# Designs tried in a protein design run: peptides against a protein of PDB entry 7AL2. Part 30

Target 1, 85 residues: chain A of PDB entry 7AL2
Amino acid sequence: YEIMLIRPKTIDDINYVVDQVLEESNPVILDLSFLEKESPANFKLAGEKIKQMRSNYGAEALLLSRCNDKNLIIIAPKGVSLVRK

## One batch from the design tools (peptide; made by RFdiffusion4, then SolubleMPNN)

Design b2_p14_7_s1 (from b2_p14_7 with A1M E2K D5E)
Fold by OpenDDE base, seed 4:
Structure b2_p14_7_s1 (fold): chain B 85 residues (1-85), chain A 14 residues (1-14)
Amino acid sequence: as target 1 above (85 residues)
Amino acid sequence: MKESEETINYLLNS
């Protein structure tokens, strides 16, 4: 698989993330800082999509870093294990 | 590793 990195700005970008996780089975490192600042509605949508992927498709989601400049989340598709040592 | 429920809640509530 490939690991995708994206800072989504639009609904199309959010849908791209969903496609990468569910259709391509690629983990995505997602910077939500743009949506958080510029589009509360799309930020909420992104969260809903993450919840749906977890609930319905066995994806995992983890906060990597949150600061003033970044809001980094990793979304891993089913079959890709996230492990902390 | 457990899924980040707190992260999901943060996303939904922000």
Scores: peptide ipSAE 0.111, ipTM 0.676, DockQ to the pose 0.785
Fold by OpenDDE base, seed 2:
Structure b2_p14_7_s1 (fold): chain B 85 residues (1-85), chain A 14 residues (1-14)
Amino acid sequence: as target 1 above (85 residues)
Amino acid sequence: MKESEETINYLLNS
């Protein structure tokens, strides 16, 4: 698999993340800081998509870093384990 | 392994 890195700005970017996780089985390191600041609606949409991937497809999500300029989350497809120790 | 339910809820409520 490949690890994708993206700071989404549009709905197309959000759908790209979904495609990477569900269709390509690639983990995605996601910076949501742009959406959080610029589009509350799309920020919520991103969260809903993540929840759906977790609930329906066995994806995992983990917060990597949260600060004023970053909101980094890793989303892993089923089969790629995220282990926090 | 852990899923970040807190993070997901943060996303949904922000």
Scores: peptide ipSAE 0.113, ipTM 0.679, DockQ to the pose 0.753
Fold by OpenDDE base, seed 3:
Structure b2_p14_7_s1 (fold): chain B 85 residues (1-85), chain A 14 residues (1-14)
Amino acid sequence: as target 1 above (85 residues)
Amino acid sequence: MKESEETINYLLNS
């Protein structure tokens, strides 16, 4: 598989993330800082999509870093394990 | 490992 990196800015970007996780079975590293600052509605939508992928498809999500400039989340499809050492 | 429920709740409630 491939690991995708994206800082989504639009609904199309959010749907791209969903497609990568569910259709392509690729983990995605997200920076949600743009949506959090510029579009509360799309930020909420992104969160709902992540929850749906976890609940319905067995995806796994983990916060990597949250600071002034970044809000980094990793989403892994079912079968790809996230391990903390 | 276990999914981050705190992360998900943060996203949903922001």
Scores: peptide ipSAE 0.112, ipTM 0.677, DockQ to the pose 0.732; fails the geometry check
Fold by OpenDDE base, seed 5:
Structure b2_p14_7_s1 (fold): chain B 85 residues (1-85), chain A 14 residues (1-14)
Amino acid sequence: as target 1 above (85 residues)
Amino acid sequence: MKESEETINYLLNS
């Protein structure tokens, strides 16, 4: 698999994340800072999609970093384990 | 490792 990195700005970007996790089985490192700042609706949509992937498909989500200019989250598909040392 | 409940709550409530 590949690890994808994206700072989504549009609904298409959000759907890209979903496709990468569910269809391609690729982990995605997301920076949600743009959506959080510029589109509350799409930020919420992204959160709902993440919840759906967790609830329905066994994906996992982990906060990597949260600060003023970054909101980094990794989403891993089922079968890819996230481990913190 | 379990998923980040704090992260999800943050996303859903923001």
Scores: peptide ipSAE 0.113, ipTM 0.680, DockQ to the pose 0.678

Design b2_p14_7_s2 (from b2_p14_7, 4 letters changed)
Fold by OpenDDE base, seed 5:
Structure b2_p14_7_s2 (fold): chain B 85 residues (1-85), chain A 14 residues (1-14)
Amino acid sequence: as target 1 above (85 residues)
Amino acid sequence: MEESEKTIEYLLNS
């Protein structure tokens, strides 16, 4: 698999993340800082999609970093383990 | 009801 990196800005970007995780089985490293600041609605949508992937498809998510400039999370498809050492 | 999710920490813990 590949690891995708994206800072989503649009609904298309959010759907791209969903496609990568569920259809391509690729982990995605997300920076949600743009959505959090610029679009509360799309930030919420992204969160809902993440929760749906976790609840319905066995995806896992791990917070990588949070600061003023970055809001980083990795989402992994089922079968790819995320471990904090 | 519409759930209000404001932070990544909340998203991951809920």
Scores: peptide ipSAE 0.278, ipTM 0.751, DockQ to the pose 0.113; fails the geometry check
Fold by OpenDDE base, seed 4:
Structure b2_p14_7_s2 (fold): chain B 85 residues (1-85), chain A 14 residues (1-14)
Amino acid sequence: as target 1 above (85 residues)
Amino acid sequence: MEESEKTIEYLLNS
């Protein structure tokens, strides 16, 4: 698989993330800082999509870094295990 | 939108 990195700005970007995780089975390192700052509606949408991927498709999500300029998570498809040591 | 819903921690833990 490939590891995708993206800082989504639009709904199309959010859908791209969903496609990468569910269709391509690629983990995505996702920076939500733009959406959180610029579009509360799309930030909420992104969160809903993450919840759906977790609940319905066995995806996992893990916070990587939270600071003023970055809001980084990794979303892994079902076949990729995220482990905290 | 509830203020707590604006955080990634809420999204990941809900």
Scores: peptide ipSAE 0.269, ipTM 0.761, DockQ to the pose 0.113
Fold by OpenDDE base, seed 1:
Structure b2_p14_7_s2 (fold): chain B 85 residues (1-85), chain A 14 residues (1-14)
Amino acid sequence: as target 1 above (85 residues)
Amino acid sequence: MEESEKTIEYLLNS
């Protein structure tokens, strides 16, 4: 698999993340800071998509870093293990 | 949207 890195800015970017996780089985490292700052609606949408992937498809999501200008998470498809040590 | 929904912590834990 490949690890995708993206700072989504549009709904198309959000759907790209969903496609990568569910269809391509690739982990995605996301920076949600743009959506959080510029579009509360799309930020909420991104969050709902993440929750759906976790609830319905066995994806896992972990917070990597949170600060004023960064909101980094990783989303991994089922079968790719995320381990905190 | 509630204020709590504006954080990634809420999105990951709810």
Scores: peptide ipSAE 0.277, ipTM 0.763, DockQ to the pose 0.113
Fold by OpenDDE base, seed 3:
Order: C-alpha cells, then sequence, then structure tokens
Structure b2_p14_7_s2 (fold): chain B 85 residues (1-85), chain A 14 residues (1-14)
C-alpha cells in the first residue's frame, strides 16, 4: 500500500481522504490545521468522516502532533495496525 | 482540554 499525506482545504480533499482509506486501503497522514482555522463547518465534517470510518469500517486514528500551526493525525484502514512504542 | 467539535482530541475520543 501507499501512505498518503495531505493538508485538506476543501470538501473534495476530505472526500479524497475517505476514498484513500476505504477504497484504496491506504493510510493517510492529515494536517487538519487549515480546516480548523479557516472552516469550522468543514473541520466538523472531516471529524464526522473520521468517526464514521472508525465506527463503521474498522479504521484506526491516532494523534501525531498538536501545536499552534499543525494538527497532525494518521488514519489507517482496517488491517493496518498503528503501534505506539 | 476542551471537549467540543473544534478539537481533534475530542473527535478522536468520542
Amino acid sequence: as target 1 above (85 residues)
Amino acid sequence: MEESEKTIEYLLNS
């Protein structure tokens, strides 16, 4: 599989993430800082999609880094385990 | 920690 990296800015970007995780079975590293700052509505939408992927499709999500200008998470499809050492 | 839809920590834990 491939690991995708994206800082989503639009609804199209959010749907791209969903497609990568559910259809392509690729992990995605996301920076949500743009949406959090510029679009509360799309930030909420992104969060709902993440929750749905976790609840309905067995995806796993993990916070990587949280600071003033970055909001990094990884979303892994079912079958790709995330391990914290 | 604020538990609202504005934080990713809340989204991941809810």
Scores: peptide ipSAE 0.270, ipTM 0.754, DockQ to the pose 0.138

Design b2_p14_7_s3 (from b2_p14_7 with A1S E3L D5E)
Fold by OpenDDE base, seed 5:
Structure b2_p14_7_s3 (fold): chain B 85 residues (1-85), chain A 14 residues (1-14)
Amino acid sequence: as target 1 above (85 residues)
Amino acid sequence: SELSEETINYLLNS
């Protein structure tokens, strides 16, 4: 598989993340900082979709870094284990 | 109604 990197800015980008995880079975490292600052609605949407992938499809999500200019999260499809040491 | 940054981060790591 591939690991995708994206900083979503639009709903299309959010749907791209979903497609990568669920249909392509690719982990995605995404930076939510743009949505968090620019679109509360789309930020919430992204969060809800992440939760849905976790709840319904066995995806895992892990916060990688949260700082002033970054909100990095990795989302892995079922079968790819995320471990924080 | 909007999820806060803190809440989302907490949920993602829980």
Scores: peptide ipSAE 0.094, ipTM 0.679, DockQ to the pose 0.113
Fold by OpenDDE base, seed 4:
Structure b2_p14_7_s3 (fold): chain B 85 residues (1-85), chain A 14 residues (1-14)
Amino acid sequence: as target 1 above (85 residues)
Amino acid sequence: SELSEETINYLLNS
């Protein structure tokens, strides 16, 4: 598989993440800092999509880094284990 | 603005 990196800015970007995880079975590293700053509605949507993928498809999500400039989260499809060491 | 812990929890928790 591939690991995708994206800083979503639009709903299309959010849907791209969903497609990568569910259709392509690729982990995605997201920077949600743009959405959080520029579109609270789409930030909420992104969060809901992540929760849906976790609840319905066995995806796993992990916070990588949170600071003023970045909000990095990895979402992995079922079968890809995320381990913090 | 900075993310609150509550927002992070909303995002990542079921």
Scores: peptide ipSAE 0.087, ipTM 0.654, DockQ to the pose 0.115
Fold by OpenDDE base, seed 3:
Formats: structure tokens, sequence, C-alpha cells
Structure b2_p14_7_s3 (fold): chain B 85 residues (1-85), chain A 14 residues (1-14)
């Protein structure tokens, strides 16, 4: 598999993340800081998609870092384990 | 650990 990196800015970007996790079975490291600051509606949409992937498709998600300019989350498809050392 | 529902809800409401 491939690991995708993206800082979503649009609905198309959010749908790209969903496609990568569910259709391509690729983990995605995403920075939600743009949506968090610039589009509350699309930030909420992104969160709903993450909840949906976890609840309905067995995806896992892990918060990597939150600071003034970053909100980093990794989402892994079912079958890819996220392990904390 | 995995992102909890509480943490996700915090992000959604922040």
Amino acid sequence: as target 1 above (85 residues)
Amino acid sequence: SELSEETINYLLNS
C-alpha cells in the first residue's frame, strides 16, 4: 500500500481522503488545520467522514499532533494496524 | 491509542 499525505482545503480533498482509505486501502496522514481555521462546515464534514469510516468500515484513527498551525491525524484502513511504542 | 469518540467530538465542536 501507499501512505498518502494531504492538507485538505475543499470538499473534493475530503472525498479524496475517503476514496484513498476505503477504495484504495491506503493510510492517510492529514492536516486538518486549514479546514479548522477557514471552513467550520467542511471541518465538521471531515470529522463526520472520519467517524463514518471508523464506525462502518473498521478504520482506525490516531491524533498525531495539535498546535497553532497543525492538526495532524492518521487514518488507517481495516487491516493496517496503528501501533504506539 | 486510537482516536476516541470524545476526541473526535471535541474536534467537531472546537
Scores: peptide ipSAE 0.082, ipTM 0.671, DockQ to the pose 0.670
Fold by OpenDDE base, seed 2:
Structure b2_p14_7_s3 (fold): chain B 85 residues (1-85), chain A 14 residues (1-14)
Amino acid sequence: as target 1 above (85 residues)
Amino acid sequence: SELSEETINYLLNS
């Protein structure tokens, strides 16, 4: 698999993340900082999509870092385990 | 840690 990195800015970007996780089975490292600042509606949408992928498709999500400049989350498809040592 | 419900709610409530 590939690991995708994206800082989504649009609904198209959010849907790209969903496609990568569910259709391509690729983990995605997300920076949600743009949406958090610029689009509350799309930030909420991104959260809803993450919740749905976790609840319905067995995806895992891990918060990597949150600060003033970034909001990093990794989403892994079912079959790719996120392990914290 | 893995995304908690609190973190999900943070996303949803922003």
Scores: peptide ipSAE 0.092, ipTM 0.685, DockQ to the pose 0.580

Design b2_p14_7_s4 (from b2_p14_7, 5 letters changed)
Fold by OpenDDE base, seed 5:
Structure b2_p14_7_s4 (fold): chain B 85 residues (1-85), chain A 14 residues (1-14)
Amino acid sequence: as target 1 above (85 residues)
Amino acid sequence: SALSQETIDYLLNS
């Protein structure tokens, strides 16, 4: 598999993340900082999609970094373990 | 309303 990196800006980008995790079985490192600042609706949507992937498909998600310009989260498909050391 | 960052952080790390 590949590890995808994306800073979502649109609904298409959010759906891309979902496709990568659920269909391609690729972990995704995503930066939610754009959505958080520019689109409350799409920020909420992204959060709901992450929750759904965790609840229904066995995905894991972990906050990597939260600072002024970054809101980095890794989401991994079922079978990839995320461990905070 | 939109999810707060605090809520997302809790969901992801709890």
Scores: peptide ipSAE 0.096, ipTM 0.682, DockQ to the pose 0.112
Fold by OpenDDE base, seed 3:
Structure b2_p14_7_s4 (fold): chain B 85 residues (1-85), chain A 14 residues (1-14)
Amino acid sequence: as target 1 above (85 residues)
Amino acid sequence: SALSQETIDYLLNS
């Protein structure tokens, strides 16, 4: 698999993330800082999509870093295990 | 913000 990196800015970007996780089975490292600052509606949408992928498709998600300029999350498809050591 | 950081933490860590 490939690991995709994206700082989504649009609904198209959010849909790209969903496609990568569910259809391509690729983990995605997300920076949600743009949406959090610039689009409350799309930030909520991104959160709902992550929730749905976890609840309905067995995806895992892990917060990597949260600070003033970063909101970094990794989301992994079913079958790719996220392990913290 | 439409989601609190607490909500994001719940989504990611629960």
Scores: peptide ipSAE 0.095, ipTM 0.684, DockQ to the pose 0.113; fails the geometry check
Fold by OpenDDE base, seed 1:
Structure b2_p14_7_s4 (fold): chain B 85 residues (1-85), chain A 14 residues (1-14)
Amino acid sequence: as target 1 above (85 residues)
Amino acid sequence: SALSQETIDYLLNS
């Protein structure tokens, strides 16, 4: 697998994340800070997609870093374990 | 209502 990095700005970017996790089985490190600041609707959508992937497809998600201008999350497809020590 | 960061944090850490 590959690890994808993206800071989503559009619905297309959100769908790209979903495709990478569910279809390509690639972990994604995503920064939600743009959506959080610029589009409440798409920020909500991104959160719902993450919830759906966790609930329905066995994806795993971990908050990596959150500060004033950063909201960094890793989401891994089923079969790729995220381990925090 | 829109998801807050608090809600997302809950989803990610629960």
Scores: peptide ipSAE 0.095, ipTM 0.684, DockQ to the pose 0.114
Fold by OpenDDE base, seed 2:
Structure b2_p14_7_s4 (fold): chain B 85 residues (1-85), chain A 14 residues (1-14)
Amino acid sequence: as target 1 above (85 residues)
Amino acid sequence: SALSQETIDYLLNS
């Protein structure tokens, strides 16, 4: 698999993340800081999509870093294990 | 309203 890195800015970007995880089975490291600052609606949408992927498709997600201008989350498809050691 | 970062952080790390 490939690990995708993206800072989503649009609904298209959010859907791209979903496609990468569910259709391509690629982990995605995403930075939600743009949406958090610029689009409350799309920030909510991104969160809902992440929840849905976790609840319905066995995806796992982990916050990597939360600081000024960074909101880094990794989401992994089913079969790729995220372990906090 | 939109999901807060606090809520998302909790969901992702709990």
Scores: peptide ipSAE 0.096, ipTM 0.683, DockQ to the pose 0.112

Design b2_p14_8_s1 (from b2_p14_8, 5 letters changed)
Fold by OpenDDE base, seed 3:
Structure b2_p14_8_s1 (fold): chain B 85 residues (1-85), chain A 14 residues (1-14)
Amino acid sequence: as target 1 above (85 residues)
Amino acid sequence: SASDFVDEVSKLKF
């Protein structure tokens, strides 16, 4: 698999994340800081998509960093485990 | 650490 990196800015970007996780089975590291600051509606949409992937498709999500200029999340598809050491 | 991992997971809003 490939690990995709993206800072979503549009609905098309959000749908790209969904496609990568569900169709391509690729983990995605995403920075939600742009949506959080610039579009509350699309930020909420992104969150709903992540909830759906976790609830319905067995995806796993982990917060990597939260500060004034970053909101970093990793989403792993079913079959790719996020492991703590 | 184990505590750090649990804390970060608990911060998720989705």
Scores: peptide ipSAE 0.028, ipTM 0.624, DockQ to the pose 0.085
Fold by OpenDDE base, seed 4:
Structure b2_p14_8_s1 (fold): chain B 85 residues (1-85), chain A 14 residues (1-14)
Amino acid sequence: as target 1 above (85 residues)
Amino acid sequence: SASDFVDEVSKLKF
């Protein structure tokens, strides 16, 4: 698989993340800071889609770092396990 | 809400 890196800015970008995780089975490291700052509605939408992927498709999500101008999350598709030791 | 999502994901922060 490939690990995709993206800072989504539009709904199209959010849907791209969903496609990468569910259709391509690629983990995605995404920076949600743009959406959080510029579009609360799309930030909420992104969160809802992440929850759906976790609940319905066995994806895992982990917050990597949150600070000024950075909100890094990894989403792993089913089959790629995120383990904290 | 957006804040609820952040709080939920923060439980897995490292």
Scores: peptide ipSAE 0.047, ipTM 0.683, DockQ to the pose 0.384
Fold by OpenDDE base, seed 1:
Parts: C-alpha cells; sequence; structure tokens
Structure b2_p14_8_s1 (fold): chain B 85 residues (1-85), chain A 14 residues (1-14)
C-alpha cells in the first residue's frame, strides 16, 4: 500500500480520501485545518465520512496533532494496523 | 509518547 497525504479543500478532495481508504486500501494522513477554517459544512462532512468508515468498514483513525493552524489525522483501512509504542 | 496519543484519540469526534 501507499500512504497518501492531503490537506483537503473541496468535496472532491473528501471523496478522494474515501476512495483511497475504501477502494485502494491506502492509509491517509489528513490535515483538516483548511476545511475547519474555511467551510464548517465540509468539515462536518469530512468528519461524518471518517465516522462512517470507522463504523461500517473497520477503518481506524488517530489524531496526530492539533493546534490553531493544523488538524492532523491518520486514517487507516481495515488490515493496516496503527500501533502505539 | 504513547500516553499523548491516547489522550488525542480520546478527543476524536469521528
Amino acid sequence: as target 1 above (85 residues)
Amino acid sequence: SASDFVDEVSKLKF
């Protein structure tokens, strides 16, 4: 698999993340800070998509870092384990 | 640290 990195800005970007996780089985490192600042509606949509992937498809999500200008999340598809050391 | 990650996970809204 590949690890995809994206700071989504549009609905197309959100759908890209969903496709990467569910169809390509690639982990994605997300920076949600743009959506959080510029589009509350699309930020909510992104969150709901992540929730759906966790609830229905066995994806795993981890908050990596959050501050005023970044909101970093990793989401891994089922079969790719996130391990804490 | 691992503890820091646990704390961050607990804050997830999704």
Scores: peptide ipSAE 0.030, ipTM 0.636, DockQ to the pose 0.090
Fold by OpenDDE base, seed 2:
Structure b2_p14_8_s1 (fold): chain B 85 residues (1-85), chain A 14 residues (1-14)
Amino acid sequence: as target 1 above (85 residues)
Amino acid sequence: SASDFVDEVSKLKF
């Protein structure tokens, strides 16, 4: 698999994340800071999509960093485990 | 730090 990196800015970007996780089975490291600042509606949508992927498709999500200019999350598809040590 | 990371993980809303 590949690890995708993206800072989503549009609905198309959000759908790209969903496709990568569910269809391509690629982990995605994403920064939600742009959406959080510029589009509360799309930020909410992104969160809902992440919840759906976790609830319905066995994806895992982990917050990597949260600060003033970053909101970094990794989303792993089913079959790729996120392990804390 | 490692403890900071754990704390941030616990704040995940998704």
Scores: peptide ipSAE 0.028, ipTM 0.624, DockQ to the pose 0.090

Design b2_p14_8_s2 (from b2_p14_8, 8 letters changed)
Fold by OpenDDE base, seed 3:
Structure b2_p14_8_s2 (fold): chain B 85 residues (1-85), chain A 14 residues (1-14)
Amino acid sequence: as target 1 above (85 residues)
Amino acid sequence: SALEEVLEASSLEF
């Protein structure tokens, strides 16, 4: 698989993330800082999509970093394990 | 929020 990196800015970007996880089975590392600052509505939408992927499709999600300039999350599709050493 | 709910449920920590 491939690991995708994206800082989504639009609904199209959010849908791209969903396609990568569910259709392509690729993990995605997201920076949600743009949506959080610039579009509360799309930030909420992104969260709902992540919840749906976890609840309905067996995806896993993990917060990587949260600070003033970054909101980093990894989403792993079913079958890809996130492991801490 | 939905995102906060997802993160609270995440069992993996650094």
Scores: peptide ipSAE 0.181, ipTM 0.724, DockQ to the pose 0.358
Fold by OpenDDE base, seed 2:
Structure b2_p14_8_s2 (fold): chain B 85 residues (1-85), chain A 14 residues (1-14)
Amino acid sequence: as target 1 above (85 residues)
Amino acid sequence: SALEEVLEASSLEF
């Protein structure tokens, strides 16, 4: 698999993340800081999509970093384990 | 937010 990196800015970007996780089985490291600042609606949508992927498809999500200008999350498809040691 | 709720529920932070 490949690890995709993206800072989503649009609904198309959000759907790209979903496709990468569910269809391509690629982990995605995403920075949600743009959506958080610029589009509360799309930020909410992104969160709901992550919830759906976790609830329905066995994806896992890990908060990597949250600070003033970054909101970094890794979302891993089923089969790629996120382990905290 | 919905994202924060998801992350809080998962307890997966680094």
Scores: peptide ipSAE 0.149, ipTM 0.721, DockQ to the pose 0.379
Fold by OpenDDE base, seed 1:
Structure b2_p14_8_s2 (fold): chain B 85 residues (1-85), chain A 14 residues (1-14)
Amino acid sequence: as target 1 above (85 residues)
Amino acid sequence: SALEEVLEASSLEF
């Protein structure tokens, strides 16, 4: 698999994340800081999509870093294990 | 929010 990195800015980007996780089975490291600042509606949508992927498809999500201008999350598809040491 | 809910319910912590 590949690990995708993206800072989504549009609905198309959000759907790209979903496609990478569910269709391509690729983990995605995403920065939600742009959406959080520029579009509360799309930020909410991104959160809903992550919730759906966890609830319905067995994806895992983990917060990697959060500060004033960063909101990094990794989403792993079912079959790719996130391990904390 | 949905994001906070997901992170709070996560089985892993960073």
Scores: peptide ipSAE 0.194, ipTM 0.734, DockQ to the pose 0.387; fails the geometry check
Fold by OpenDDE base, seed 4:
Structure b2_p14_8_s2 (fold): chain B 85 residues (1-85), chain A 14 residues (1-14)
Amino acid sequence: as target 1 above (85 residues)
Amino acid sequence: SALEEVLEASSLEF
C-alpha cells in the first residue's frame, strides 16, 4: 500500500481521503488545519467522514500532532495497524 | 468539535 499525504482544502479533497482509505486501502496522513481555519462546515464534514470510516469500516484514526499551524491525523484502513513503540 | 469527537473514540494515543 501507499501512505497518502494531503492537506484538504475542498470537499473533493475530503472525498479523496475517503476514497484512498476505503477503496484503495491506503493510510492517509492528513492536515486538517486549512479546513479548521477556513471552513468550519467542511471541517465538520471531514470529521464526520472520519467517524463514519471508523464506525462503519473499522478504520483507525490517530492524532499525530496539533499545534498552531498543523492538525495532523493519520487514518488507517482496516487491516493496517497503527502501532506505537 | 468534530476533531475531538473523532479522537475521543480512538483506542490509540500518540
Scores: peptide ipSAE 0.181, ipTM 0.759, DockQ to the pose 0.451; fails the geometry check

Design b2_p14_8_s3 (from b2_p14_8, 8 letters changed)
Fold by OpenDDE base, seed 2:
Structure b2_p14_8_s3 (fold): chain B 85 residues (1-85), chain A 14 residues (1-14)
Amino acid sequence: as target 1 above (85 residues)
Amino acid sequence: SALEEVLAVSQREF
């Protein structure tokens, strides 16, 4: 698999993340800071999609880093486990 | 953020 890195800015980007996780089975490292700042509606949508992937498809989501200018989250498909050592 | 709070409750933070 590949690990995708993206800072989503549009609904198309959000759907790209969903496709990568569910269809391609690729982990995605997201920076949600743009949506959080620029589009509360799309930020909410991104959150809803993440929750749906976790609840319905066995994806895992982990907050990697939160600071003033970034909001990093990794989303892993069911076949890829996130392990804290 | 609301998303971070949900993730923190449901999953560990790095």
Scores: peptide ipSAE 0.082, ipTM 0.690, DockQ to the pose 0.429
Fold by OpenDDE base, seed 1:
Structure b2_p14_8_s3 (fold): chain B 85 residues (1-85), chain A 14 residues (1-14)
Amino acid sequence: as target 1 above (85 residues)
Amino acid sequence: SALEEVLAVSQREF
């Protein structure tokens, strides 16, 4: 698999994340800070998509870092284990 | 945030 990196800005970017996780089985490290600042609606949509992937497809999501200018999340498809040491 | 609340449900924070 590949690890995809993205700071989504549009609905197309959100759908890209979903496709990478569910169709390509690639983990995605994403920064949601743009959506959080610029589009409350799309920020909410991104959150709902992540929730759906966790609930329905066994994806794992982990908050990596949060501050004023970043909101870093990793989402991994089922079968890719996220391990904290 | 609302997103952090969703992510925290039965999941870890790093």
Scores: peptide ipSAE 0.083, ipTM 0.689, DockQ to the pose 0.452
Fold by OpenDDE base, seed 3:
Structure b2_p14_8_s3 (fold): chain B 85 residues (1-85), chain A 14 residues (1-14)
Amino acid sequence: as target 1 above (85 residues)
Amino acid sequence: SALEEVLAVSQREF
């Protein structure tokens, strides 16, 4: 698989994340800081999509870092295990 | 809030 990196800015970007996880089975490292600052509505939408992927498709989501200028989450498709040692 | 929604999606924190 490939690991995709994205800082989404639009709904199209959010849907791209969904496609990468569900259709391509690629993990995505996601920076939500732009949406958090510029569009609370799309920020919420991104969260809803992540929840849907977790609930319906066995994806896993892990918060990597949260600070003033970044909000990093990794989303792994089913079959890619996220393990902290 | 929008922040709470995103934080709630994580099973755990790295």
Scores: peptide ipSAE 0.102, ipTM 0.708, DockQ to the pose 0.659
Fold by OpenDDE base, seed 5:
Structure b2_p14_8_s3 (fold): chain B 85 residues (1-85), chain A 14 residues (1-14)
Amino acid sequence: as target 1 above (85 residues)
Amino acid sequence: SALEEVLAVSQREF
């Protein structure tokens, strides 16, 4: 698989993340800082999509970094384990 | 918040 990197800005970007995780089985490292700052509605949507992927498809999501300029989360499809050493 | 909901499992911060 590939690890995708994206800073979503639109609904299309959010759907891209969903497609990568569920259809392509690729982990995604995503920066939600744009949505958090610019679109409360789409930020909420992104959160709901991640929750759905976790609840319904066995995806895992982990916060990598939260600071002023970054809101980095990795979401991994079922079968890819996220392990902190 | 939406972010809190995303993280509100045994999912950790790196």
Scores: peptide ipSAE 0.096, ipTM 0.697, DockQ to the pose 0.395; fails the geometry check

